# Ledger of designs, part 48: peptides against a protein of PDB entry 4AID

Target 1, 242 residues: chain A of PDB entry 4AID
Amino acid sequence: FDIKRKTIEWGGKTLVLETGRIARQADGAVLATMGETVVLATAVFAKSQKPGQDFFPLTVNYQEKTFAAGKIPGGFFKREGRPSEKETLVSRLIDRPIRPLFVKGFKNEVQVVVTVLQHDLENDPDILGMVAASAALCLSGAPFMGPIGAARVGWVDGAYVLNPTLDEMKESKMDLVVAGTADAVMMVESEIQELSEEIVLGGVNFAHQQMQAVIDAIIDLAEHAAKEPFAFEPEDTDAIKA

## One batch from the design tools (peptide; made by RFdiffusion4, then SolubleMPNN)

Design b1_p12_7_s3 (from b1_p12_7, 6 letters changed)
Fold by OpenDDE base, seed 3:
Structure b1_p12_7_s3 (fold): chain B 242 residues (1-242), chain A 12 residues (1-12)
Amino acid sequence: as target 1 above (242 residues)
Amino acid sequence: SRLEKLRELFNR
């Protein structure tokens, strides 16, 4: 197996991005680890557009599998087939920043699946899932203008905390999830308790700065492991206006 | 880089 791995220290934790061992049938596949939380992201895209396709058919599916449920808070056997409220929310958190980064006019079906394989009860798989999905798309050869990075920011004892643990989050006055490219913030989602706008904006900037190391790690992995770019020429929609 | 080639292919 030609296994390629990138390892970085990120927020006092080891982030590992690996490809080439699992899900080799996908266009892109990344096994991502932070602490003892492990996710598998896969990206698959159709090599042709369906006749009459009028919108971009992107599907993002985040799943916390039942075999990991012994370590997932709330440990009830999730019935197969219906996403939980959390899984639906995280699927949207992944979808929102990646959707606008596809090349205009690309309308081939794209499916991103993020599967939680292990949970350490400290590191929430959502941020790791966003990072893994970004990496899988960058490896796939799809016309995706990523990578995105992602970060969670807490506010604990009057300071910003990068990717707070589930226990640190109990004391946090902020749950701020940010996703972006190297150059731009693409998505902000926040739950805030009595904090100034200045502290929140500072949290967005802090997140965007801290995610650069992840973006660079995805780029480095993609330079070594990406597939050839899919041969896609956007239909010149300007030729219909002449 | 490969990413630059992707950007060049799709920004044309």
Scores: peptide ipSAE 0.022, ipTM 0.638, DockQ to the pose 0.369
Fold by OpenDDE base, seed 2:
Structure b1_p12_7_s3 (fold): chain B 242 residues (1-242), chain A 12 residues (1-12)
Amino acid sequence: as target 1 above (242 residues)
Amino acid sequence: SRLEKLRELFNR
């Protein structure tokens, strides 16, 4: 097995990104670990466009499988087959920042699947899933102009906290999820309790700064493990404006 | 890098 691994310290926790051991049939596959929370992201893309495809067919599916359910709050009764509200929301959180980063005119089917394999009840798999999905896409050879990073920011005792634990989040006046590239914020989602706009904006900036280490880690992993770029010629969309 | 090659290929 050609296993590549990147390990960084991130917000006082060890983040591990691994490829080459699992899901080798995917175009990209990353096993991401933070604490004892473990996710598998897979990226698969079609090597041709379907006839008559008029939109970019990206599907993002975040799922918490029953094997992880013993460590997932409320997980005892997940009926197989229908996404929970949480799974639907997290799938959207992953979709939102990655969708704009595909090369314009690319209309091959892309499927990103993020599977929670283990949950530690401290580290939320959503942020880890965003990071893993980004990494899997960067490894895939798909025309994806990532990586993205992601971060959750809390506000606890008058300070920003990077990726607060589920227990720290109970004391947090802010649940701020940010995703972005090295250069830009792509997505913000926030729940705020009586905080100034200045603190919230500072939280976005803090998140964007803190995610750079993750972006760099994905880049380093991709340098060592990415597939060759898919041979794709974007349709000359400038020719349609004539 | 491979990622740079990807960026170069698609930023044209």
Scores: peptide ipSAE 0.023, ipTM 0.630, DockQ to the pose 0.464
Fold by OpenDDE base, seed 5:
Structure b1_p12_7_s3 (fold): chain B 242 residues (1-242), chain A 12 residues (1-12)
Amino acid sequence: as target 1 above (242 residues)
Amino acid sequence: SRLEKLRELFNR
């Protein structure tokens, strides 16, 4: 096993990104850990386009499986076969920032699966899942122009807090999720309690600054562990609109 | 880097 690992301190927590131990059959696979929360992201892409494929077939599936339910509130009662509201929401949170970063004209099927393996009840696996999905795509060789970083920002006691714990979030006046590249914010999702637009915009900027360390960590991991880029030439789609 | 190679390959 050729195991590659990147470890950084991020928001006062240790973030670990690991590849090469599990899910080696995927194009990219990353085990991400923050605290005792652990997620596995896998990226798989088809090596050819399906006949008649007219759109980019990206699917993102975030799952908090029942085997982790001993530490996941409500995990024991998840009905088999339907994503929870949270799983559906987080799948969209991952999809939104990554979808526009695929090369135009790439219409091969891409599947991103994020599985929560462990939950510590402090660190929400959603942000960790976004980071892991980004890393898995960067490792895959797919024509993905990432990485993205992600961060949650709280507003607690008149200050920004990076990736607040679930307990700190109870006191937070802001639940701000941001995803972006090194150069751009790609997605903002926010729930705000009576805060000024200035504080919210400052939170977006804070998130974008704080995610750079994660972006750099994914780049470093990819430099050491990424597959060779998939040989893809985009069709000249401008010639078909004439 | 491999990521730079990816960017160079697809930003052309």
Scores: peptide ipSAE 0.128, ipTM 0.818, DockQ to the pose 0.458
Fold by OpenDDE base, seed 4:
Structure b1_p12_7_s3 (fold): chain B 242 residues (1-242), chain A 12 residues (1-12)
Amino acid sequence: as target 1 above (242 residues)
Amino acid sequence: SRLEKLRELFNR
């Protein structure tokens, strides 16, 4: 097995991105670990467009597997088939920043699946899932203009905290999720308790700065493990509407 | 092209 691994220190935690061991049938697959939280992201894309396809058919599915449910907060046996509210929300959090980064005119089916394999009860799988999905897409050869990074920012004891633990989040006045490229913020989602706009904007900037190490780690992994870019030529008619 | 930019990203 040709296993490629990138390890970085990120927010005082070890982030590991691994490819080549699991889900080799996918176009891209990344096992991401932070603490004892483990997610598998897979990216698969169709090699042709369906006749009459008029929109970009991207599907993002974040799922917490039932075998991990004993280690997931609120983990009652999720019935196979319908996503929970959390799974629906996190699927949208992953979808929002990645969707705009596909090459315009690309209308081949893309499926991103993020599976929580383990939860440590400290590190939320959502941020890790965003990072893993970005990495899997970069490895896939799909016409994806990533990577994205992602970060959660808390405000604890008058300071920004990168990826606060679930326990630190109980004391946080901010739950700020940011995703972006090296150059731009692509998505912000926030729950704020009585904080100034200045602190919130500072949190977005802090997140964007802190995610650069993750972006660089994904690039480094892709240099060693990415598939050849899929040969895609957009139809001339879609280039004029941009 | 955008494809060239993608290739440049992976060839850095």
Scores: peptide ipSAE 0.009, ipTM 0.535, DockQ to the pose 0.178

Design b1_p12_7_s4 (from b1_p12_7, 5 letters changed)
Fold by OpenDDE base, seed 1:
Structure b1_p12_7_s4 (fold): chain B 242 residues (1-242), chain A 12 residues (1-12)
Amino acid sequence: as target 1 above (242 residues)
Amino acid sequence: SRLERLRELFNR
Protein backbone atom coordinates (compact mmCIF):
# COMPACT_ATOMS: atom_id res chain seq x y z
CA PHE B 1 0.00 0.00 0.00
CA ASP B 2 1.22 3.53 -0.73
CA ILE B 3 0.31 5.04 2.65
CA LYS B 4 0.65 8.80 3.01
CA ARG B 5 0.35 10.37 6.44
CA LYS B 6 0.35 13.89 7.83
CA THR B 7 0.71 14.45 11.57
CA ILE B 8 0.35 17.78 13.37
CA GLU B 9 0.00 18.97 16.93
CA TRP B 10 -3.37 20.72 17.20
CA GLY B 11 -4.84 22.16 20.40
CA GLY B 12 -2.42 20.09 22.49
CA LYS B 13 -3.46 16.85 20.70
CA THR B 14 -1.97 14.87 17.83
CA LEU B 15 -4.04 14.99 14.64
CA VAL B 16 -3.21 12.29 12.08
CA LEU B 17 -4.52 12.30 8.50
CA GLU B 18 -3.81 9.06 6.63
CA THR B 19 -4.64 7.81 3.12
CA GLY B 20 -3.86 4.68 1.07
CA ARG B 21 -4.59 1.91 3.63
CA ILE B 22 -8.42 1.69 3.58
CA ALA B 23 -11.31 2.35 1.15
CA ARG B 24 -8.98 2.54 -1.90
CA GLN B 25 -11.99 2.03 -4.20
CA ALA B 26 -13.26 5.53 -3.27
CA ASP B 27 -12.17 8.60 -5.21
CA GLY B 28 -10.83 9.98 -1.91
CA ALA B 29 -10.45 8.24 1.45
CA VAL B 30 -8.95 9.56 4.69
CA LEU B 31 -8.50 7.94 8.06
CA ALA B 32 -8.33 10.71 10.65
CA THR B 33 -7.27 10.21 14.27
CA MET B 34 -7.26 12.50 17.30
CA GLY B 35 -6.52 10.87 20.63
CA GLU B 36 -8.14 7.45 20.29
CA THR B 37 -11.08 8.80 18.24
CA VAL B 38 -10.86 7.50 14.66
CA VAL B 39 -13.02 8.40 11.65
CA LEU B 40 -13.02 7.25 8.03
CA ALA B 41 -14.14 9.75 5.40
CA THR B 42 -14.80 8.64 1.82
CA ALA B 43 -15.63 10.77 -1.19
CA VAL B 44 -17.08 9.28 -4.38
CA PHE B 45 -18.28 11.22 -7.41
CA ALA B 46 -19.94 10.26 -10.67
CA LYS B 47 -17.86 10.77 -13.81
CA SER B 48 -20.90 11.99 -15.77
CA GLN B 49 -24.00 14.08 -15.14
CA LYS B 50 -27.43 12.42 -15.31
CA PRO B 51 -29.65 13.66 -18.15
CA GLY B 52 -31.96 16.42 -16.94
CA GLN B 53 -30.04 16.96 -13.66
CA ASP B 54 -31.01 20.49 -12.58
CA PHE B 55 -29.35 20.68 -9.12
CA PHE B 56 -26.03 19.64 -7.57
CA PRO B 57 -26.64 16.15 -6.07
CA LEU B 58 -24.36 16.23 -3.00
CA THR B 59 -25.11 13.71 -0.23
CA VAL B 60 -23.29 13.78 3.10
CA ASN B 61 -23.76 10.89 5.54
CA TYR B 62 -22.14 10.95 8.99
CA GLN B 63 -22.50 7.71 10.98
CA GLU B 64 -21.66 6.83 14.61
CA LYS B 65 -23.72 3.59 14.92
CA THR B 66 -20.70 1.33 14.40
CA PHE B 67 -18.24 3.08 16.71
CA ALA B 68 -16.82 1.38 19.77
CA ALA B 69 -14.76 2.79 22.62
CA GLY B 70 -11.17 1.58 22.04
CA LYS B 71 -12.18 -0.61 19.02
CA ILE B 72 -12.15 -0.40 15.24
CA PRO B 73 -15.00 -2.53 13.81
CA GLY B 74 -13.66 -5.25 11.51
CA GLY B 75 -15.50 -5.73 8.23
CA PHE B 76 -19.23 -5.18 8.95
CA PHE B 77 -20.51 -1.63 8.99
CA LYS B 78 -24.19 -2.08 9.83
CA ARG B 79 -25.75 0.59 7.58
CA GLU B 80 -29.13 -0.28 9.07
CA GLY B 81 -31.66 2.12 10.61
CA ARG B 82 -32.65 5.79 10.69
CA PRO B 83 -29.86 8.31 11.49
CA SER B 84 -29.78 9.61 15.05
CA GLU B 85 -30.39 13.29 15.70
CA LYS B 86 -26.62 13.77 16.19
CA GLU B 87 -25.81 11.95 12.94
CA THR B 88 -28.32 14.15 11.08
CA LEU B 89 -26.96 17.36 12.61
CA VAL B 90 -23.31 16.49 11.95
CA SER B 91 -24.14 15.48 8.36
CA ARG B 92 -25.53 19.01 7.91
CA LEU B 93 -22.50 20.59 9.63
CA ILE B 94 -20.28 18.86 7.05
CA ASP B 95 -22.61 19.64 4.10
CA ARG B 96 -23.08 23.39 4.78
CA PRO B 97 -19.46 24.56 4.34
CA ILE B 98 -18.48 22.15 1.52
CA ARG B 99 -21.52 22.58 -0.78
CA PRO B 100 -20.70 26.18 -1.87
CA LEU B 101 -17.09 25.20 -2.70
CA PHE B 102 -17.93 22.95 -5.66
CA VAL B 103 -17.42 24.52 -9.07
CA LYS B 104 -20.56 26.22 -10.35
CA GLY B 105 -22.33 24.05 -12.92
CA PHE B 106 -20.93 20.75 -11.56
CA LYS B 107 -23.99 18.49 -11.25
CA ASN B 108 -22.40 15.04 -11.05
CA GLU B 109 -23.46 12.99 -8.02
CA VAL B 110 -21.12 13.35 -5.02
CA GLN B 111 -21.31 11.16 -1.93
CA VAL B 112 -19.37 11.90 1.24
CA VAL B 113 -19.54 9.25 3.96
CA VAL B 114 -17.98 9.77 7.38
CA THR B 115 -17.90 6.72 9.65
CA VAL B 116 -16.80 6.81 13.28
CA LEU B 117 -14.61 3.72 13.70
CA GLN B 118 -13.46 4.37 17.26
CA HIS B 119 -14.43 6.81 20.01
CA ASP B 120 -12.26 7.58 23.06
CA LEU B 121 -15.14 9.32 24.91
CA GLU B 122 -13.02 12.50 25.16
CA ASN B 123 -12.56 13.74 21.58
CA ASP B 124 -15.82 14.38 19.70
CA PRO B 125 -15.74 12.76 16.23
CA ASP B 126 -17.82 15.55 14.60
CA ILE B 127 -14.93 18.04 14.16
CA LEU B 128 -12.64 15.18 13.18
CA GLY B 129 -15.29 14.08 10.66
CA MET B 130 -15.47 17.57 9.13
CA VAL B 131 -11.67 17.62 8.74
CA ALA B 132 -11.60 14.10 7.30
CA ALA B 133 -14.41 14.87 4.80
CA SER B 134 -12.56 17.97 3.62
CA ALA B 135 -9.36 15.97 3.20
CA ALA B 136 -11.12 13.13 1.33
CA LEU B 137 -12.67 15.62 -1.13
CA CYS B 138 -9.28 17.29 -1.72
CA LEU B 139 -7.77 13.86 -2.47
CA SER B 140 -10.62 12.74 -4.77
CA GLY B 141 -10.01 14.87 -7.86
CA ALA B 142 -13.56 16.28 -7.64
CA PRO B 143 -13.95 19.98 -8.58
CA PHE B 144 -13.91 21.02 -4.91
CA MET B 145 -12.35 24.40 -4.06
CA GLY B 146 -11.41 23.42 -0.51
CA PRO B 147 -9.94 22.51 1.83
CA ILE B 148 -12.23 23.34 4.70
CA GLY B 149 -10.88 23.48 8.22
CA ALA B 150 -13.08 23.10 11.29
CA ALA B 151 -12.83 23.76 15.02
CA ARG B 152 -14.93 23.64 18.16
CA VAL B 153 -14.37 26.47 20.63
CA GLY B 154 -15.31 26.39 24.29
CA TRP B 155 -15.24 29.10 26.95
CA VAL B 156 -13.84 27.64 30.18
CA ASP B 157 -12.56 29.65 33.16
CA GLY B 158 -12.66 32.89 31.14
CA ALA B 159 -10.61 31.57 28.19
CA TYR B 160 -11.10 30.06 24.73
CA VAL B 161 -10.44 26.32 24.52
CA LEU B 162 -9.80 24.63 21.17
CA ASN B 163 -11.72 21.35 20.74
CA PRO B 164 -12.64 20.90 24.41
CA THR B 165 -13.04 17.35 25.65
CA LEU B 166 -16.52 16.08 26.46
CA ASP B 167 -15.72 16.65 30.15
CA GLU B 168 -14.40 20.20 29.55
CA MET B 169 -17.59 20.94 27.56
CA LYS B 170 -19.66 20.35 30.74
CA GLU B 171 -17.96 23.43 32.24
CA SER B 172 -18.00 25.43 28.98
CA LYS B 173 -20.27 28.46 28.53
CA MET B 174 -19.92 28.12 24.74
CA ASP B 175 -20.24 25.38 22.15
CA LEU B 176 -19.08 27.11 18.97
CA VAL B 177 -18.44 25.09 15.80
CA VAL B 178 -16.77 26.97 12.96
CA ALA B 179 -15.81 25.82 9.47
CA GLY B 180 -13.95 27.83 6.86
CA THR B 181 -11.37 28.10 4.13
CA ALA B 182 -7.98 29.75 4.52
CA ASP B 183 -9.61 33.05 3.55
CA ALA B 184 -13.19 32.89 4.85
CA VAL B 185 -15.56 31.59 7.50
CA MET B 186 -18.14 29.40 5.71
CA MET B 187 -20.25 28.18 8.63
CA VAL B 188 -20.92 29.00 12.28
CA GLU B 189 -23.09 26.99 14.65
CA SER B 190 -23.28 27.98 18.30
CA GLU B 191 -24.88 27.35 21.67
CA ILE B 192 -24.06 30.19 24.07
CA GLN B 193 -24.71 30.66 27.80
CA GLU B 194 -24.92 34.37 28.71
CA LEU B 195 -21.76 35.51 26.87
CA SER B 196 -21.18 38.86 25.19
CA GLU B 197 -21.22 39.19 21.40
CA GLU B 198 -17.57 40.27 21.67
CA ILE B 199 -16.59 36.93 23.25
CA VAL B 200 -18.56 35.01 20.58
CA LEU B 201 -16.99 36.96 17.70
CA GLY B 202 -13.60 36.46 19.31
CA GLY B 203 -14.39 32.73 19.40
CA VAL B 204 -15.11 32.70 15.65
CA ASN B 205 -11.82 34.46 14.99
CA PHE B 206 -9.98 32.07 17.34
CA ALA B 207 -11.50 29.07 15.53
CA HIS B 208 -10.59 30.45 12.10
CA GLN B 209 -7.02 31.10 13.23
CA GLN B 210 -6.64 27.65 14.83
CA MET B 211 -8.01 25.77 11.78
CA GLN B 212 -5.24 27.12 9.51
CA ALA B 213 -2.87 24.39 10.72
CA VAL B 214 -5.47 21.79 9.65
CA ILE B 215 -5.98 23.45 6.26
CA ASP B 216 -2.21 23.43 5.72
CA ALA B 217 -2.05 19.76 6.76
CA ILE B 218 -4.77 18.83 4.22
CA ILE B 219 -2.93 20.80 1.51
CA ASP B 220 0.33 18.99 2.31
CA LEU B 221 -1.42 15.59 2.22
CA ALA B 222 -3.13 16.46 -1.09
CA GLU B 223 0.16 17.53 -2.69
CA HIS B 224 1.53 14.03 -2.02
CA ALA B 225 -1.55 11.83 -2.45
CA ALA B 226 -4.42 13.49 -4.35
CA LYS B 227 -5.71 12.07 -7.66
CA GLU B 228 -5.46 14.08 -10.87
CA PRO B 229 -8.20 16.71 -11.14
CA PHE B 230 -11.31 15.48 -12.91
CA ALA B 231 -11.59 17.05 -16.35
CA PHE B 232 -14.72 19.18 -16.00
CA GLU B 233 -15.77 22.10 -18.15
CA PRO B 234 -18.85 23.91 -16.87
CA GLU B 235 -21.43 24.69 -19.51
CA ASP B 236 -21.35 28.39 -20.30
CA THR B 237 -24.68 29.35 -18.74
CA ASP B 238 -24.18 32.96 -19.88
CA ALA B 239 -24.54 31.91 -23.53
CA ILE B 240 -28.21 30.93 -22.89
CA LYS B 241 -29.07 34.46 -21.65
CA ALA B 242 -27.96 36.10 -24.84
CA SER A 1 0.80 23.44 -5.51
CA ARG A 2 -1.81 20.85 -6.52
CA LEU A 3 -4.52 23.04 -4.95
CA GLU A 4 -3.31 25.99 -6.99
CA ARG A 5 -3.59 23.82 -10.11
CA LEU A 6 -7.12 22.84 -9.10
CA ARG A 7 -7.97 26.49 -8.52
CA GLU A 8 -6.45 27.45 -11.87
CA LEU A 9 -8.39 24.69 -13.65
CA PHE A 10 -11.71 25.70 -12.15
CA ASN A 11 -11.29 29.49 -12.09
CA ARG A 12 -10.70 29.58 -15.83
Scores: peptide ipSAE 0.189, ipTM 0.843, DockQ to the pose 0.358; fails the geometry check
Fold by OpenDDE base, seed 2:
Structure b1_p12_7_s4 (fold): chain B 242 residues (1-242), chain A 12 residues (1-12)
Amino acid sequence: as target 1 above (242 residues)
Amino acid sequence: SRLERLRELFNR
């Protein structure tokens, strides 16, 4: 097993990104850990486009497995069949920032699956899932112009808090999820209670600054563990406008 | 940058 691992301190917590131990059949696979929350992200992409494929067939599936549900609030009765509302929302949170970063004209099927393997009841798997999905795509050889980072920002006692615990979030006046590249914010999702626009904008900036360490960690992991880039030449889409 | 190098790998 050629196991590569990157470990960083991030928001006072240890973030671990690991590849090469599990899900080796995927194009990219990352085991991400923060606290005792553990997610597996896998990226798989088709090596050819389907005939007549007119859209980019990206599927992102975030799932909390029943074996992890013993530590997930309300997890006791997840029937395996239908994504929960949370799973659907988090799948979208992951999809939104990554979808625009695929090379234009790439229409091969891509599947990103994020599986929560363990939940510590402190660290939400959503942010970790976003990070892991980004890392898995960067390792896959898919024409993905990532990485993205992600961060949750709270506002507790008049200060920004990076990736607040579930308990800290109960006292937070802000639930701000941001995803972005090194250069740009790609997605913002926010729930805010009685805060000024200035504080919210400051939260976005804070998130974007704090996620750079994660982006750098993914890049460092990719430098050591990424597959060779898939030989993809975008069809010259400019030739169709002539 | 490191990111530019990653991007260059996909632009080849």
Scores: peptide ipSAE 0.045, ipTM 0.765, DockQ to the pose 0.236
Fold by OpenDDE base, seed 4:
Structure b1_p12_7_s4 (fold): chain B 242 residues (1-242), chain A 12 residues (1-12)
Amino acid sequence: as target 1 above (242 residues)
Amino acid sequence: SRLERLRELFNR
């Protein structure tokens, strides 16, 4: 197996991005690890558009598998086949920042699947899943103008905390999830407890700064392991405005 | 398709 791995220190934790061992049948596949939380992201895209396809058919599916349920809060109640509320929300968190980054006019079916393989009860798989999904897309050859980074920001004892543990989050006055490119913030989702707009905006900036190391790590992995870009020429939509 | 087969594999 030609296994490529990138390891960085990120927020005082080791982030590992690995490709080439698992899910090699996907267009892109990344095993991401932070602490003892482990996720597998896979990206698959159709090589042609369906006849009459009028919208971009992107599907994002975040799932926490039942075999990991003994280490996942609320995992015992996961009914096979229906996404939980958490899985639905996290699937949307991953979808929102990546959807705008596909080349305009690309209407081939794309599926991103993020599977939680292990949970350490400290590191939430959602941020790790966002990072892994970004990396898997960058490796796939799909016309995706990533990478994105992602970060969770807490506010604990009057300071910003990058990717707080689940225990630190109990003391946090902020749950701020940010995703973005190197150049731009693409998505913000926030739950805040009596914090000023200035602190929240500072949290967005902090997140965007801290995710640059992740973006760079994905780029470095892609330079060594990405597939050839899929040859896609957008149909000239400018011909309809003349 | 390859995509459908992968969907079936991961949605199990």
Scores: peptide ipSAE 0.010, ipTM 0.464, DockQ to the pose 0.029
Fold by OpenDDE base, seed 3:
Structure b1_p12_7_s4 (fold): chain B 242 residues (1-242), chain A 12 residues (1-12)
Amino acid sequence: as target 1 above (242 residues)
Amino acid sequence: SRLERLRELFNR
């Protein structure tokens, strides 16, 4: 197996991005680990557009499989067929920042699947899932103008905390999820308790600064393991306006 | 830059 791995220290935790061991049938596949939380992201895209396709058919599916339920709080046998509210929410959190980054005019089917393989009860797999999905897309050869990074920011004891644990989040006055490119913030989602706009904006900036190390790690992994870019030329829609 | 090379790969 040609296994490529990138490891960084991130917010006092080890982030590992690995490719080449599992899901080799996907266009891109990344095993991401933070603490003992482990996710698999896969990206698959169609090599042709369907006749009459008028919109970009991106599907993102985040799932917490039942075999991981021994370590997932609320371990009722999730029936395989219906996403939980959490799975639906996290699928949207991943979709929102990646959807705008595909090359305009690309209308081939794209499927991103993020599967939680292990949960440590400290590190929420949502941020890790966002990072893994970004990395899988960058490896796939799809016309994706990523990577994105992602970060959760808490406010604990009058300070910003990068990717607070589930226990630290109980004491946090902020749950701020940010995703972005190296150059721009693409998505903000926030739940805030009695904090000034200045603290919140500072949290967005803090998140964007802290995710640069993740973006750089994905870039480094892609330089060593990405597939050749898919030969896609967008139809010059500006030539029809002349 | 490293980022420019990735952008060039996707803009080709």
Scores: peptide ipSAE 0.057, ipTM 0.784, DockQ to the pose 0.249

Design b1_p12_8_s1 (from b1_p12_8, 8 letters changed)
Fold by OpenDDE base, seed 5:
Structure b1_p12_8_s1 (fold): chain B 242 residues (1-242), chain A 12 residues (1-12)
Amino acid sequence: as target 1 above (242 residues)
Amino acid sequence: KEKVEEKRKKAL
């Protein structure tokens, strides 16, 4: 197996990005690990546009339906059903920052699937899923202008906390999720308890700074493991308006 | 390749 791995220390936790072991049939596939939480992100894209396709058909699907929880004997088998509210929200959190980063005029189907394989009950898979999806897209050869990074920021005891644990989040006055490129914030989502706008803006800046290490890790992984870029020439839509 | 290398060169 041609396995490529990038490991970084991030927010006092080991982040591992791995490709080449699982889902090799995808255009991009990344196993991401933080603590004992493990996600698989896959990116698949069509090599042609469907006839009559008028919009960009990006689908993002985050799933927590079947995972192993830490040291607890027995995998959690949730019954097949509609996405949970969480799965729906996290799918949107991943979609929002990545959608605008595709090359304009690209209308081939793109499917991103993030599956939680393991949950440690400390590290929420959502941020890890965002990072893994970004990495999988960068590996895929799709005309994606990423990577994005992502971070959660808490406010605990009058300080910013990068990717607080689920237990630390109970004491947090802020749940701030940020996604961005190296150069720009692409998405902010926040739940805030009586904090000033200054603290929130400081949290966005803190998140954007802290995600650079993740962006760099994805770039390094992509340099070693990315597929050749898909040859896409946007149709000159200005020539059809003349 | 070029765009990933260009981004790495801008981040270094």
Scores: peptide ipSAE 0.019, ipTM 0.598, DockQ to the pose 0.017
Fold by OpenDDE base, seed 3:
Order: structure tokens, then C-alpha cells, then sequence
Structure b1_p12_8_s1 (fold): chain B 242 residues (1-242), chain A 12 residues (1-12)
């Protein structure tokens, strides 16, 4: 098995990105680990456009598997077959920054699935899921102009904290999720309590700086393990406007 | 920084 792995230290935690062991039938597949939280991201894309396809058909599905009672917060009422509110929100957090990074005119179906395989009750799988989805797309050969990085920023004891634990988040005056490319912030989602705009903007900048190591790790993994780019030429839509 | 797709085009 040709298993490629990238390991980095990130916010005082070990981040591992692995490909080549699981989900080989996907266009891209990444196991991402931080602490004892483990996610599998898979990316699959159609090799042709459907006749009459007028929009870009990207679907993102984040799923937290129900573990035995006590290993996932809120796990007692997952009805089989419907995403929880959290799963719906995290699916949107992943979708928002990746959707604009596909090559204009690409309308082949793309499916990103992020599955939580393990949860340590310290490291939230959402940030890890964003990173894993970005990596899986970068491995897939899809015309995706990523990677994105992602980070959560807390404000604890008058300082920024990168990817606070679920316990540190109880004391945090900020829940700031940022996603971006190496060059730009693509998405901000924030819940804030009694903080100045200066502190919040500083948190966005801090997140964007801290995610560069993750972006570089995804690039390094993709250089060693990515599939050949899918041959996609956008139809020259400028020739129809003359 | 050079995008993954731009790096791939330079490695081919």
C-alpha cells in the first residue's frame, strides 16, 4: 500500500494527514487526526457534466457517527437518516470556503463527505473536517484552486488561543472560525461576547497566520500523493458575447 | 504562494 503521511505540530497539538489506506475508490481520501479526534474526508467528482446542468453541483456532507453513550456531545437523539443541526452547520462551514475555489465553468458533480471516526472530547472535529476536506479535494485531481486552511480562535485570559479545547471554549469570550487560502480569508464565522472589533480583527489575522502551516502541509501531501489533474477546459464563454 | 494546481502544471 502506498501510504503517504504528513505530520506537523499545530497549536501545541500533532496534526496528521494520511492518504492511501482507506477509501481508495474515491478521487481523494484523507484521514486527518488531531489528538485522538479522527476524521475521514472523501472527495468524488463526475468525469462528465450532466446534460442541461446550469449550476455547479457541489454537495458537502459532514457526519458524526453515533458512538456508544458518552463519546459525542449531543449523541443521544440522532435519528437515523437526518443530519443533526451541528452536522448541517459544519457541512456549511466546509462548503462556504471551498465552493468559490473551483474553476469557473466546472459543473461536474462533486461530493465531499467528512465522517467523524473518533472523538476525544477535547478537539472538535469541525476544524479537522475542514482541513481534511481541503486535503481530499487537493488529492482528487478536481479543478480545485485550494488548499484552504482553517482555524478556530478563542479569547481566554486576554490572549488568542489556537483551536481551544472544548473545555477552554467554556472560558472563551470568542468562538471564531476562519477559513482561507494562503493569500486570502475566504470565510469567517464568529460568536463573540463583549469584545472590541480590534480584538476580533486581530483574531482573524491570527487564524490566517496560524493556518499557513496546514496549507503548506496539504500542499506537501498533494505534491507526493495527488492524482493527475482532470483535463478540464472551460468553454470559452467570451466567444458567445461577441 | 503558488497554488497546488500551478505547482502541478510546473511539475509536468
Amino acid sequence: as target 1 above (242 residues)
Amino acid sequence: KEKVEEKRKKAL
Scores: peptide ipSAE 0.019, ipTM 0.606, DockQ to the pose 0.015
Fold by OpenDDE base, seed 2:
Structure b1_p12_8_s1 (fold): chain B 242 residues (1-242), chain A 12 residues (1-12)
Amino acid sequence: as target 1 above (242 residues)
Amino acid sequence: KEKVEEKRKKAL
């Protein structure tokens, strides 16, 4: 097995990104670990466009599997076939920042699946899932102009906290999820209790700064484990408006 | 939400 692994310290926690052990049939596959929370991200893309495809067919599915039901809160039998509200929301949080980063005119089917394998009840799988999905896309050879990083920022005791635990989040006046590239913020999702706009903007900047270490870790993993880029030439869409 | 993204895009 050609297993590639990147390990970094991130917000006082060890982040591990691993590829080459599982899901090798995917175009990209990353096992990501933070604390005892573990996610598997897989990226698969079609090597041709479907006839008559007029939009970019990106599907993102975040899933919390019941095999972790000994460590996932609320592991009451999710009726097979409908995503929970959390799974729907997190799937959208992953979709929003990655969708704009595909090369314009690419209309091949892309499927990103993030599966929670373990949850430690401290580290939320959503941020880890965003990071893992970004890494899996960067490894896949798809025409994806990532990586993205992601971070959650709390405001606890008058300070910013990177990726607060579920318990620290109960004391937080801010739940700020940010995703971005090295150069740009792509997505902000926020729930805020009575904070100034200055504190919130500072939180977005803090998140963007703190995610650079994750972006760099994904790049380093991709340098050692990425597939060859898929040869994609965008059709000159400016010739159709003349 | 949108106001924070728009203000940051103007400050960069």
Scores: peptide ipSAE 0.012, ipTM 0.515, DockQ to the pose 0.016
Fold by OpenDDE base, seed 4:
Structure b1_p12_8_s1 (fold): chain B 242 residues (1-242), chain A 12 residues (1-12)
Amino acid sequence: as target 1 above (242 residues)
Amino acid sequence: KEKVEEKRKKAL
């Protein structure tokens, strides 16, 4: 097995990004670990466009499997078939920042699947899933202009906290999820309890600064393990609508 | 051609 691994310290926790052991049939596959929370992200893309495809067919599927349910709070046996509300929301959180980063005119099917393999009850798989999905896309050879980083920011005891634990989040006045590239914030989602706009904007900036180490870790992993870029030329059909 | 590959090589 040609296993490539990147390990960084991130918010006082060890983040591990690994490729080459699992899901090698995918275009990209990353096993991401933070604490004892473990996710597998896979990226698969079609090598051709469907005839008459008019939109970009990106599907993101975040899923918490029943084998992890012994450690997932509220994880009563999800019947295989319908995403939970959480899975639907997290799938959108991953979709939102990555969708704009595909090359314009690329209309091949792309499927990103994030599977929670283990949950430690401290580290939420959503942020880890965003990071893993970004890494899997960067490894895949798809015309994706990532990486993205992601971070959750809390406000606990009058300070910003990077990726607060589920217990620290009970005391947090902010649940701020940010995703971005090295250069730009791509997505913000926030739940806030009586905080000033200044604190929230400071939280977005804090998140964007703290995710740079993750972006750099994905880049370093991709330098060692990325597939050759898929040769894509956009058809000139979008030049006729200007 | 070159601009997309260069942008991807600069983003990686």
Scores: peptide ipSAE 0.017, ipTM 0.490, DockQ to the pose 0.014

